# Designs tried in a protein design run: peptides against a protein of PDB entry 3C66. Part 93

Target 1, 189 residues: chain A of PDB entry 3C66
Amino acid sequence: KSWANLFEKNDFFFRYKFYLEITAYTRGSDEQHLKWSGLVESKVRLLVMKLEVLAGIKIAHPFTKPFESSYCCPTEDDYEMIQDKYGSHKTETALNALKLVTDENKEEESIKDAPKAYLSTMYIGLDFNIENKKEKVDIHIPCTEFVNLCRSFNEDYGDHKVFNLALRFVKGYDLPDEVFDENEKRPSK

## One batch from the design tools (peptide; made by RFdiffusion4, then SolubleMPNN)

Design b2_p20_1_s2 (from b2_p20_1, 8 letters changed)
Fold by OpenDDE base, seed 4:
Structure b2_p20_1_s2 (fold): chain B 189 residues (1-189), chain A 20 residues (1-20)
Amino acid sequence: as target 1 above (189 residues)
Amino acid sequence: MITEKELERLKKESVFIPEK
């Protein structure tokens, strides 16, 4: 199967047991988020390259399209909550306390003018070398380098009140609902 | 450049691969 075929959503979120989520957060304007998320997205390939050379990683395949979401985010605490709870099916229900911005509601006055947190999430499917091996794979090193790379690109991105970047390792059964279509069943544990 | 919280989050990003 060609690499190009791996970038289609069809079975990407069912193909791997493990995923790395890369989420760019912005509490600010659309313009700020577009710049920040665009930068992060542009650097994902570098992270993939660094992951691929780790001895414990057999395959690191990026999903080519980001998942976009936004929430009404009145407070910094809300912003922190989003960062804590997003990216896991186990915890994402906590986000129901916030108003998700949708195409249906975005023009409502209460939402249109509200402070927002924007999220762009990239996914990397991971296959590990587990055959006849018992090891711990530490992906935190390349992940840290990635975060530093992104944040150092522009001084403005050092403002954690506005810009954040998180990487989360998740199992397939714990992927956020956003990655599945309505007719798709979440992978079982 | 990164916060302590970010660093802590990143440090835990590791996978134990059991022997088959």
Scores: peptide ipSAE 0.221, ipTM 0.792, DockQ to the pose 0.515
Fold by OpenDDE base, seed 3:
Structure b2_p20_1_s2 (fold): chain B 189 residues (1-189), chain A 20 residues (1-20)
Amino acid sequence: as target 1 above (189 residues)
Amino acid sequence: MITEKELERLKKESVFIPEK
């Protein structure tokens, strides 16, 4: 397969058993989110490099396109709920309690001026090296370094009431619905 | 800096290597 084909959405979310999700959260303005998510996205390649050199990881392959979503987020508790529930098919249904902002509803008066949480999510497909006879790979070190790198870029990004960054390890069958087209079936367990 | 909550979330990120 050509390298170009590896970046096509068509089979990326079916190719790996395991994925690392990188989600930048912003409860604030669209401008704040654009800056924050842009920074995070710009550093993903560095995380990939750090993952690739781990003895237990054979391949760390980034999906190049971010997934974007936004919710009406009137309270800090709602913002915490989003961060807790987003990124897993098992828990994402809880987000139905919040109003998803869409192109169809964004101009509604109740939505237009409402407080919002913005989400940008990057995905890394993971293939593990079984030849090392390791049963477990800890990825918390490179992930921690990545989060520290992003948050240390600007002092404003230290405000966790506004800016958050989460790394989530997810199995392919538990990927969020957003990664699949309506005509696609999610991988089975 | 990262929050303690973020750190705890990251510390638990570990993967079992499946046999193929």
Scores: peptide ipSAE 0.205, ipTM 0.788, DockQ to the pose 0.538; fails the geometry check
Fold by OpenDDE base, seed 5:
Structure b2_p20_1_s2 (fold): chain B 189 residues (1-189), chain A 20 residues (1-20)
Amino acid sequence: as target 1 above (189 residues)
Amino acid sequence: MITEKELERLKKESVFIPEK
């Protein structure tokens, strides 16, 4: 009973001060994205295991479901912009310059056949052992190993024009709007 | 495997500084 409640959306994005975001990007077909994001998602548990054994990390809890979004992405510059701006409340407003694909608009002629960037984002809540007086906790090694693991699965995933994978460390008050419901108030600083 | 640009992003985002 206790473990199931820890992964419910209702309090997950309020429970931790810090989060690690894992986003799989695909500029291509929905089929390509399904394969790529599915692979990334299947490996998240391995990243969690590596994070939990690091000195200074008390808890690393993954949220169980990915967040899915897609944008019309006509140029490579747009794709780079998405990767640069997505994942932080401070910067996500820049994405308003692009057309978000929704269930309501996906059948429009201007959207249906347009080049798209697909995004799947997983979240890990982090709690740190402050008592260790460590001024810094470096998660670079496990994160790099994770990226290498995913990209090494298939040679096609080495094509950065199509497939990308980013990890972002964010504070709870800077989480993207997508993680909150309309009736939820964003955490304060 | 990973580009230099991707590696730089990871280095920037993967360092935690505990809040006092």
Scores: peptide ipSAE 0.190, ipTM 0.782, DockQ to the pose 0.621
Fold by OpenDDE base, seed 1:
Structure b2_p20_1_s2 (fold): chain B 189 residues (1-189), chain A 20 residues (1-20)
Amino acid sequence: as target 1 above (189 residues)
Amino acid sequence: MITEKELERLKKESVFIPEK
């Protein structure tokens, strides 16, 4: 397969059994989110490099474009709920309790000036080295290094009321709906 | 910089090597 195929949405999210999701969260301004998510996205390649050298991982391939979404987020509890429920098909239905901001509704009076949570998500497809005798792969070490790298870049990113960063390991059949087109069938277990 | 909650989540980021 050419690398070009890995960057096509249709092929990428059906190619791997496992994915690592990297989500930058911001409860604040669009400008704050742009800076935060941009930083996180700029460091993803470093995480990929660290994952690739793990004995149990054969391949770690990033999807090149982030997925963007935002919700009206009036309370801190709502913000915590978003962080807890987002990133898994199993749990994402809980987000239906919040108002999704869209191009069609963003100018509505009730939405325009409302507090918002912004989300930017990067995906890494993972292929494991099954020929290796190692029974377990611990990705928490490179993930911890990545989080530390991002949060330490600017003192402002230490404010967890505003800025958050989550990494989630998911199976292909449990990917969020956002990665599939309306006409695509979700991978089976 | 990392909260206790974040640390706990990261500790869960481990997998058994799946079958081919």
Scores: peptide ipSAE 0.192, ipTM 0.783, DockQ to the pose 0.542

Design b2_p20_1_s3 (from b2_p20_1, 6 letters changed)
Fold by OpenDDE base, seed 3:
Structure b2_p20_1_s3 (fold): chain B 189 residues (1-189), chain A 20 residues (1-20)
Amino acid sequence: as target 1 above (189 residues)
Amino acid sequence: MITQKELERLKKETVFIPDE
């Protein structure tokens, strides 16, 4: 398909002014996260289909690769903080208060056995068909339906202490640093 | 099911004005 080049990372995060972030959170085991994030990822195409048929949306283009991260998360308050601060450049610096788990540190005794929050984030690039730039775009209904779809798959996913799912509209210049390579410059406002 | 808190968060995070 002619889309093959569109899935190349190279310019995806520079192509759109607006993105929808879909983040699956798990405060629990890696196994729990793999199941939860895998389910969410498997349903993203259904959300895209629902977005594409909205009159205000011209294009909804998913980036196919998830972004993975994990933090030491000793408390429920830390888990709420992650969910509040993750997903934008403006707020992500607050996450520096938590220990990011990396390949270099994951075997450290203080990290290995610590409670963790796992994050898997999918992105959808959006182009709007809005004649008046001052008109409100509202996609909360299909997003709510998506959350309900994911949570209804298994009763265990109703445990908000463990499993969470957030959808966030983000401007291109406010994307998290993780989407850019070290040699890439963040889009300007 | 989605909680009221989650719904309010979604409304805040998925409703915007694309004025840029």
Scores: peptide ipSAE 0.651, ipTM 0.948, DockQ to the pose 0.624
Fold by OpenDDE base, seed 5:
Structure b2_p20_1_s3 (fold): chain B 189 residues (1-189), chain A 20 residues (1-20)
Amino acid sequence: as target 1 above (189 residues)
Amino acid sequence: MITQKELERLKKETVFIPDE
């Protein structure tokens, strides 16, 4: 009973001060994205295992469901902008310059056949064993290994014009708006 | 394989000081 409750959305994004955000990007077809994001999602448990054995990490708990979004992405510069600005409340407002694809607009003529960037985002809640709060937390090695693991699965995933994978630390108060329901208040700083 | 640009971004985003 206790383990199931740890992965429910209701309190997950309020439980931790820090999160690791994992985003799979695809500028291509929905089918390409489904394969790529599905692969990334299937490997997240391996990353968790690598994080849990680090001395500075007390807890690494994955959220079980990805967040899905897509944007009209007519240029490579737009795709780079998405990868630069997505994943932080401080920067996500820049994405308002792009058209978000929704169930309401996906059949519009200007959107239906437009080039798209697809995003699948997963979260790991983190608690640290840090004696001095001024000490650096460095997890770039297991994250690099994770990226290499995902990209090595198929030669097609080496095409950075189509497939990308980002990992970033995010503070609870700086999580993207999409993780909160309309009735939920964003955590304070 | 991960590119140099991707590695630099990853290092920037996965190394931090919690008190900042």
Scores: peptide ipSAE 0.647, ipTM 0.948, DockQ to the pose 0.571
Fold by OpenDDE base, seed 4:
Structure b2_p20_1_s3 (fold): chain B 189 residues (1-189), chain A 20 residues (1-20)
Amino acid sequence: as target 1 above (189 residues)
Amino acid sequence: MITQKELERLKKETVFIPDE
């Protein structure tokens, strides 16, 4: 398959056992989020390049489209909770305590003017060169460099009250529901 | 530069054993 075919959603979230999630968080305006997430997204290719050269990484394939979500986020604690719970099926149910902003509800008065956390999530499918499945996989260095790169781009992005960036390993069976269509069945363990 | 808290979170989330 051409590299171009790997960027289609069709089987991307079924193709790999492991994914790296890259989530840009913004508790602020939509404009702030667009700038922040756009920057992060523009740098993902650099992270992929750094991952590809690691001996333990056989394949690092980015999914080209971000997943967008937003929550009503009244408090900083809510924002921390989002950052703690988002990114896995196992933990995402905790987000039900917050109001998910949808196309159906975004114009409701209680939602329209509410403080919001915006999320843009990029995915990288990973295949490892691990003979021993019990061997630790460690990609924290290139991930740290990536975060530093993004945050250093503009002084404003140093404000952790507004802008955050998380990277998380997720198993295919534990991917968030958002990556699957209604007719798709989640991968089994 | 990332905070120590952010670094610790990142280490937790980007270092794993596949069989676990």
Scores: peptide ipSAE 0.647, ipTM 0.947, DockQ to the pose 0.549; fails the geometry check
Fold by OpenDDE base, seed 1:
Parts: sequence; structure tokens; C-alpha cells
Structure b2_p20_1_s3 (fold): chain B 189 residues (1-189), chain A 20 residues (1-20)
Amino acid sequence: as target 1 above (189 residues)
Amino acid sequence: MITQKELERLKKETVFIPDE
């Protein structure tokens, strides 16, 4: 299997039992989000390198393309809700209470100038060296270092009302719907 | 730079038992 195949969608979201989601959030302008998400994405390889050297991690393979979405986000509470509910199939239905911005609706008067939350999500497929499935895996240290690295790049990224960064472990069967094509069946438990 | 709230969330979301 070629290395290039790891970065094609094809079977990436079926290949691993476990994934690490990295989501950059911006409640602000598209320009602000482009800068923030671009920075986060540029640092993902460093996180991968840190994960690969952990004894419990056998494989850490990034999916190279981000998933992009945006919602009308009129309040700070809505922004917190997005950050709480996004990233898993079991919770993402709560986002249906918000208006998803699409290419079809983005020019509507009620949407065009509305406050928005932008999301860019990167995925890392994980395989573990753990024989005992009940053994705890702890990757919070490299994840903390990653957050610090990204937020320290610009003072503006210290504004948590605008910029946020989340890392979340997700099982393959609980991946968000966005990673699958309409004709693909979600992995089973 | 990371807040206590963010740290606690990271601990919750990145410390796990990979049980199926």
C-alpha cells in the first residue's frame, strides 16, 4: 500500500478503531479563521511526531485534508454548545438547532452578515501497542503542548471568545457524519 | 496559555481506555 493512499479519503475512516480529532474554532471573520486554522493545520505534523514516540502508540497517521463547516452563531452560548457537541455522531444532532452555512444559503440576507462560528477539523488515525484493551491511554501531555504551541503564536489567539482549539478522542463508529460519503455505511462497534 | 478549563477538557477527551 502506497504512502499516498494514507492521505486519500478512500478507507481512512474505516482503517482505524480510534481517531484523534483536532478542531480549530473561530467565532469571527472568515479571515480570522483562515489564519487560525491554517496555523493549527501547519502544526499537526509536530503532534503526530510526538504521538509516534509514545510507547503505547503504534501508529499515528494524519488525514491531510481538513473538514470545513460553519454555523450561524448569534450568542456565546451557541458557540459553547458547538464546542461541546461537535466531534461525535452521538452528540452532533444537537447542532441541528443552529443554521448550517452552505454554498446555497450563504448569500441569504439572514445569513450573509450574521455572526458565524467556523470549524476546521483534522483527523489522526491511531493504532495502539496495548495488548490489554482495558489499559489506560494518556496522550494529554503532547496534546497540551500542541495547544500551547498554537495559542502562543499570536497574542490574538488568547481570546477564547473568538479562537478555540479542541482535541478529542473518538472511536471509529462514533465519527461525525461529515467524514463519510452519502453512499458509505458508518463503521459498526 | 492553556486555561484550567481547557486542560480539564483535554484530560477528559485525551485520557481514555481504548475498550471496544
Scores: peptide ipSAE 0.650, ipTM 0.948, DockQ to the pose 0.581

Design b2_p20_1_s4 (from b2_p20_1, 6 letters changed)
Fold by OpenDDE base, seed 1:
Formats: structure tokens, sequence, C-alpha cells
Structure b2_p20_1_s4 (fold): chain B 189 residues (1-189), chain A 20 residues (1-20)
């Protein structure tokens, strides 16, 4: 397959058994999130390069487009809940307790000026070497370096009440619903 | 820059044994 096929949704979320999710969170303004998420997204290729050289990883392919969502987030506890529950199918139902901001409702008076949490999520598909498939894979070091790289860009990004960055391993069958079209069936275990 | 809490979360979320 050509690289072009990796830049389109196509079968990307069916191709790999394992994915690394990179989520930029912002509880603040849309402008703040645009800057933060844009920075994170701009650095993803560097993380990919670091992952590719690890002995246990055969392939690390990024999906080039982020997934965007936002929620009404009136409290810090709600923000923590979002960060805890987002990113897997098994836990994402907890987010139903919050109001999802959509194009249809964003102009409603109760939503328009409400505090919001913004999410931008990038995905990396992972393939492991057969010989090492059953061995422990530890990618926390390059992930830590990535977090440090992003947070160090601007002093404002040190404010964890506003800006957060999470990296999470997820199995293909446990990917969030957002990555699938309405007509697509979730991968089986 | 990374907090202890973030580091512990990363260790939990990015250290795993791939299964079939």
Amino acid sequence: as target 1 above (189 residues)
Amino acid sequence: MITEKELERLKKETVFIPDK
C-alpha cells in the first residue's frame, strides 16, 4: 500500500491490532486549544521516528488527521473525568454525562458561553515484530520526551488546569466510536 | 516539565504486553 492510503481514513483503524492515541486537552478558549493542539500535532512525526527505532516495533504509522471534539466542562472534576474516560470504547460512555458541543447546538445560549474542554486526538498504528510480540513493550521514555517537548514550547502549557496531553495504548477493538463511520462495524477482539 | 502524576500515568498507559 502507498503512503497515500494511510492519509485517508479507509481501513486505517482496521489495519492494526494496536494504536497509540495522543490527545491534547484544553479547558479554555478555542484559540488556546488551536495553538496547543497545533503544536502537539506538529511534533507527532518526531515521536513516530523515535518509536520506529525501537526493537519491538516493526511499524509506526500515523493517521494524519486529528479527531476533534469538545464538551461543556463546568468544573475541574469534569475535566479530570474527561481525561480519565476518553480514549477507549469501554470507558467513553461515561462522557454521556457531559454535553457534547456540536455544530447544531454550539449557538445555544446555555452552550455558547459555557466553559468548555476541547480535545484533539492523533492516532499511530503499531505493528510489532513477531519475535517480540509476546514480550513487554515499553515506550514510556519516548512518550515522556514527547510530552516534555510539547510542554516546554510555551510557559503557559505548564498550566495543567488548562492544558493537558495524554498518550494511551489502545487495542483496535477498544478504539473510540469517533474513528468509525456509522456504517462501519467495530473490529472484534 | 512532566509531573510525577503524568509520568505514572504514562507508565501505566504505554507499557504493555501485546497479545494476539
Scores: peptide ipSAE 0.630, ipTM 0.943, DockQ to the pose 0.630
Fold by OpenDDE base, seed 4:
Structure b2_p20_1_s4 (fold): chain B 189 residues (1-189), chain A 20 residues (1-20)
Amino acid sequence: as target 1 above (189 residues)
Amino acid sequence: MITEKELERLKKETVFIPDK
């Protein structure tokens, strides 16, 4: 398959056992989030390049489209909870305590003017050379460099009350529900 | 620059054993 075909959703979330999630968080305005997430997204290719050269990583393929979500986020604790619980099927149910903003409800008065946390999530499918080896895979260095790169781009992005960036390994069977269509069955363990 | 807390979280989330 051409590289171009790998960027289609079709089987991307079924193709790999492991994914790296890159989530840009913004508790603020939509405009702030657009700038922040856009920056992060623009740098993902640099992270991919750094991952590809690691001996333990055979393949690092980015999914080209972000997943967008937003929650009513009244407090900083709620924002921390989002950052703690988002990114895996196992933990995402905790987010049900917050109001997910949808196209259906976004115009409701209780939601429209509420403080919000915005999330943009990018995915990288990973294939490891040591997949069958019970050896640790450690990519924290390039991930740290990536975070630093993004945060250093603008002084405003140093405000952790507003802007956050998380990277998380997730198993295919533990991907968030958002990556699957209604007719798609989640990969089994 | 990332905070210590952020770095710890990152290490937790990006260091793993690739086992099902």
Scores: peptide ipSAE 0.630, ipTM 0.943, DockQ to the pose 0.580
Fold by OpenDDE base, seed 2:
Structure b2_p20_1_s4 (fold): chain B 189 residues (1-189), chain A 20 residues (1-20)
Amino acid sequence: as target 1 above (189 residues)
Amino acid sequence: MITEKELERLKKETVFIPDK
């Protein structure tokens, strides 16, 4: 397949066994989230470049489309729960305790003016040179640099009560449901 | 800047042994 096809959904979430999930969180306004997520998204290519030069990483291919969702988030504990439970299939069911904001319900009085957490998630497909060995892959340094790069862009992004950024290794079989169409079967373990 | 809590979480989530 062409390099261009890697940026289309197609089989991207079936192509790799391993993914790096990058999620920008905002507990605030949609405007705040747009700025924050837009910044994060604009820096993903820099992270890819840093990952590609690591000896243990053979391939780092970004999926260009962000996955976006928002939840009614009344409390800070709810916001922490979202950050803890989002990003893997095995834990995402905990999010069912929160009200997902949709185009159909966003104008409801109980939702319209409610505190919200916004999520934008980017994915990088990974292929490792050592994937057939029990060798440690450590990418926390470039990931830390990425977080610091994003947070340092604006003083407001230092407010962890509002803005958060998570990077998570996810196996293909444990990808969130959002990456698959309703007619697609998730990869098996 | 990244907090200690965030760094610990990041290490947990980005340091791993890939399996088959």
Scores: peptide ipSAE 0.630, ipTM 0.943, DockQ to the pose 0.641
Fold by OpenDDE base, seed 5:
Structure b2_p20_1_s4 (fold): chain B 189 residues (1-189), chain A 20 residues (1-20)
Amino acid sequence: as target 1 above (189 residues)
Amino acid sequence: MITEKELERLKKETVFIPDK
């Protein structure tokens, strides 16, 4: 009863000051993305386990469902831009230069057969043992191990022109707009 | 395997100082 509520969307993105954002990128087919993102998602629990044992982390709670999006991505430079700008409210407005694929427009001739970048994003809510710590929190090692674990599953996932995986810390007030419903107010600083 | 570029980005994005 209590555990189920921790993973529901209703308050998850308001509960923590900090989140770890995990995004699987695919510039290719929907089938390629389904396999890649599914693999990444299946391994998130292993990352959580590694984070929970770190002295500075009190809580690491994964949100159970991924956020899905896709963009028309005609060039490799566009794909790099997506990977650079996605995942933060302060930078995501740069993505407005690209065409977001929606259920309403996906059948348009200019979109249907266009090259696409697919994104699947998962979140881990974080609580630290020390508030306002002046010391750095460094989780790059378990994150690197996670990336290597995912990429090593299939030789095809070594192709960075197609498959990418990013992890980043995001503050609650700087979460992407997609995590909030229309009736929800973004957390303040 | 993770590339040097990817590792540099990862270090930038997963090392931080917690504030309020």
Scores: peptide ipSAE 0.621, ipTM 0.941, DockQ to the pose 0.633

Design b2_p20_2_s1 (from b2_p20_2, 13 letters changed)
Fold by OpenDDE base, seed 4:
Structure b2_p20_2_s1 (fold): chain B 189 residues (1-189), chain A 20 residues (1-20)
Amino acid sequence: as target 1 above (189 residues)
Amino acid sequence: DENIIIEPESLRRSGSEIMS
């Protein structure tokens, strides 16, 4: 099995019990988001490398394609809500209160000129060394270093009103709906 | 094995994830 085959979507979101989600948020222009998300995405491999060297982690496997979404985001509170609720199946239904921007609706007058929050999400599948004597694996350090790396790259990225970066540890059964095709059933607990 | 990982909860929101 080639490495190329391993990075195909096919069963990626069924292969692991655990995933790390890296989401770049931008409340601003699409150009701002393109730069921000592009930076974050370009650094994910560095995070993977740091995760792989942890004794408790057997595999840190990145999914190579980002998931893109955007919402009408009229207020700062909406932006906070997006950051709080996105990335978990348990909580993502709260986002239904906001208008998801789609190719079908993006030209509607109420959406076209509305303030938007853009999201780009990368996924890393995690396999752990369960026989490791360490009771728990702490991924906080590599993740924090990653955030610092991204945030410090440009002074503009320190503006939390515009740019945000979240890392969320999720179980396979709690992955957002967006990672599954309509004909796929999410993993069970 | 679900308890094998310490979740980076502080990294889900802006602020506390950045080291001084």
Scores: peptide ipSAE 0.112, ipTM 0.728, DockQ to the pose 0.415; fails the geometry check
Fold by OpenDDE base, seed 2:
Structure b2_p20_2_s1 (fold): chain B 189 residues (1-189), chain A 20 residues (1-20)
Amino acid sequence: as target 1 above (189 residues)
Amino acid sequence: DENIIIEPESLRRSGSEIMS
C-alpha cells in the first residue's frame, strides 16, 4: 500500500501488530516544544521512506496526528522517569505519580507556573515480510539517521536536559492508552 | 510475536543511546 493511503484513527491502532513510536520530549517552555516537536514531525516522512526500503518491512504507514501531553515535571529525575515509562501500556501507570496538565487544570496557580515536560508522539504502523519466520529486522540505521537529523538541526537541541527524542518499537497490545478511546478494546496478544 | 526480532527495540536521545 502507498503512503498516500493513510488510515484514520478508528482502525490504525488495530491494523498492525507492531508500531514505531517517535516521541519528542521538552522540559522547558511550550514555545521550545512547539519548535522541537514541529521539527521532528516534519522529518517523520523521511524516516518512513527509509523504513519502507528495508527488505523485512512490507509496510510503514505513519499516523499523521501527533499525540500531545504534558506533565508537571519538577525534577530531572521526573523527566528521566517520563522518558523511561512513557510509550508502553505496561509501564505508563508510573506516570500517574506526576500531575498531568489538562485544559481543566492548566490555569491553576500550582500548575501554571510549574516546570513542565511536553510530549509529542508520532506513530508508524509496521507490517513485516518475515511474519512467522524467526528472523531479525534491523532498523538501527534509519532510526539513528533520523535522530541525528533532528538533533543536528539546531545546536540548542543538543541539550539533553531540555530536548529529547526517543524511538520505541511497541507491539499493538502494549500501545499506550492514549491511542484508544474509552469504548475501544485493546488488541490482544 | 516472538518470531520477529527488531533491533533496536528503542533508541533514546541520540543514535548512541540504544535501549532494550
Scores: peptide ipSAE 0.184, ipTM 0.750, DockQ to the pose 0.421; fails the geometry check
Fold by OpenDDE base, seed 5:
Structure b2_p20_2_s1 (fold): chain B 189 residues (1-189), chain A 20 residues (1-20)
Amino acid sequence: as target 1 above (189 residues)
Amino acid sequence: DENIIIEPESLRRSGSEIMS
């Protein structure tokens, strides 16, 4: 399936009520992150396949382009905070306490040599086929298998001080600001 | 609206809880 032709960015983040966010975190070098995030991204298609066969899921469509960001991350507590707060509009404002690395500031000495946390986030749009409001779809199993697959690929990826992987289920109105253009309004509840 | 998935935050927390 050619997912690349399914939806443009602007349409993708308005089309679904629900999204699964897959974020690869690296507190280390850019090279470490490139390898880690590349591995995670390469396995997303397998997760999509596992989601599509679930009875309660009508559609699982990946957005093929990752969202990249990095923060100055001087402490382990900061790294924990990033993992806790990132990925939701409700909580992402807490990240303002950290210095976001940008193309404009990356060459500053204070930023260039600082410890960094790198983030790569993939999105999957979900459409559910649920007859009753009380029915639940268990996506925990395929998601856990995905995490285990990624982390078991290399022994180095077992170091949680450096490498982390999180999956977050998010409603469309609670998507992070990064997925919308400046002129776009986020979906309402 | 009730969560339509089971344990939606467990996979998110696994990353942060290991650091605690």
Scores: peptide ipSAE 0.057, ipTM 0.702, DockQ to the pose 0.286
Fold by OpenDDE base, seed 1:
Structure b2_p20_2_s1 (fold): chain B 189 residues (1-189), chain A 20 residues (1-20)
Amino acid sequence: as target 1 above (189 residues)
Amino acid sequence: DENIIIEPESLRRSGSEIMS
């Protein structure tokens, strides 16, 4: 039984207080992004396995479907802004300054040939085995190993102007709007 | 809620912050 069969989108993002977001970024072609994001997605399972064996983590469950988006990204500064602001409800409104690429607008002359930033995001729900909220769990080791694994797979992925990978620890109430349906209310603090 | 993980912001970029 696959993880995809265990959780549905409608309840996954309400099930945990904490989530780890894994986002693959590409400022380049769609083909470049498909290869990069596909690689990252294929390795998430390994990260989950490493997280599950940590003493402070009770459960690490992946949401197996990626979230996809793309923006017109004319400058490197725009690309940095996307990487800084994406993945948190607190900051994602800054992305409204950029043109979101959609199926409806992708053929427009001003969009179809414009530089793009592509995003693919995977989510891991986390349940911690901590009695005292002051206790800390160090997830840097498995996360660093994961990043190294992905980045070292192909020499092209070392070009940070094109390919990037970010891991963001996010509380349930601060998840991006994309994970919720229009009729769903985000979790409260 | 208190921060449960050590230095979560260090994971935000796969560049110098996470690789150092």
Scores: peptide ipSAE 0.045, ipTM 0.704, DockQ to the pose 0.377

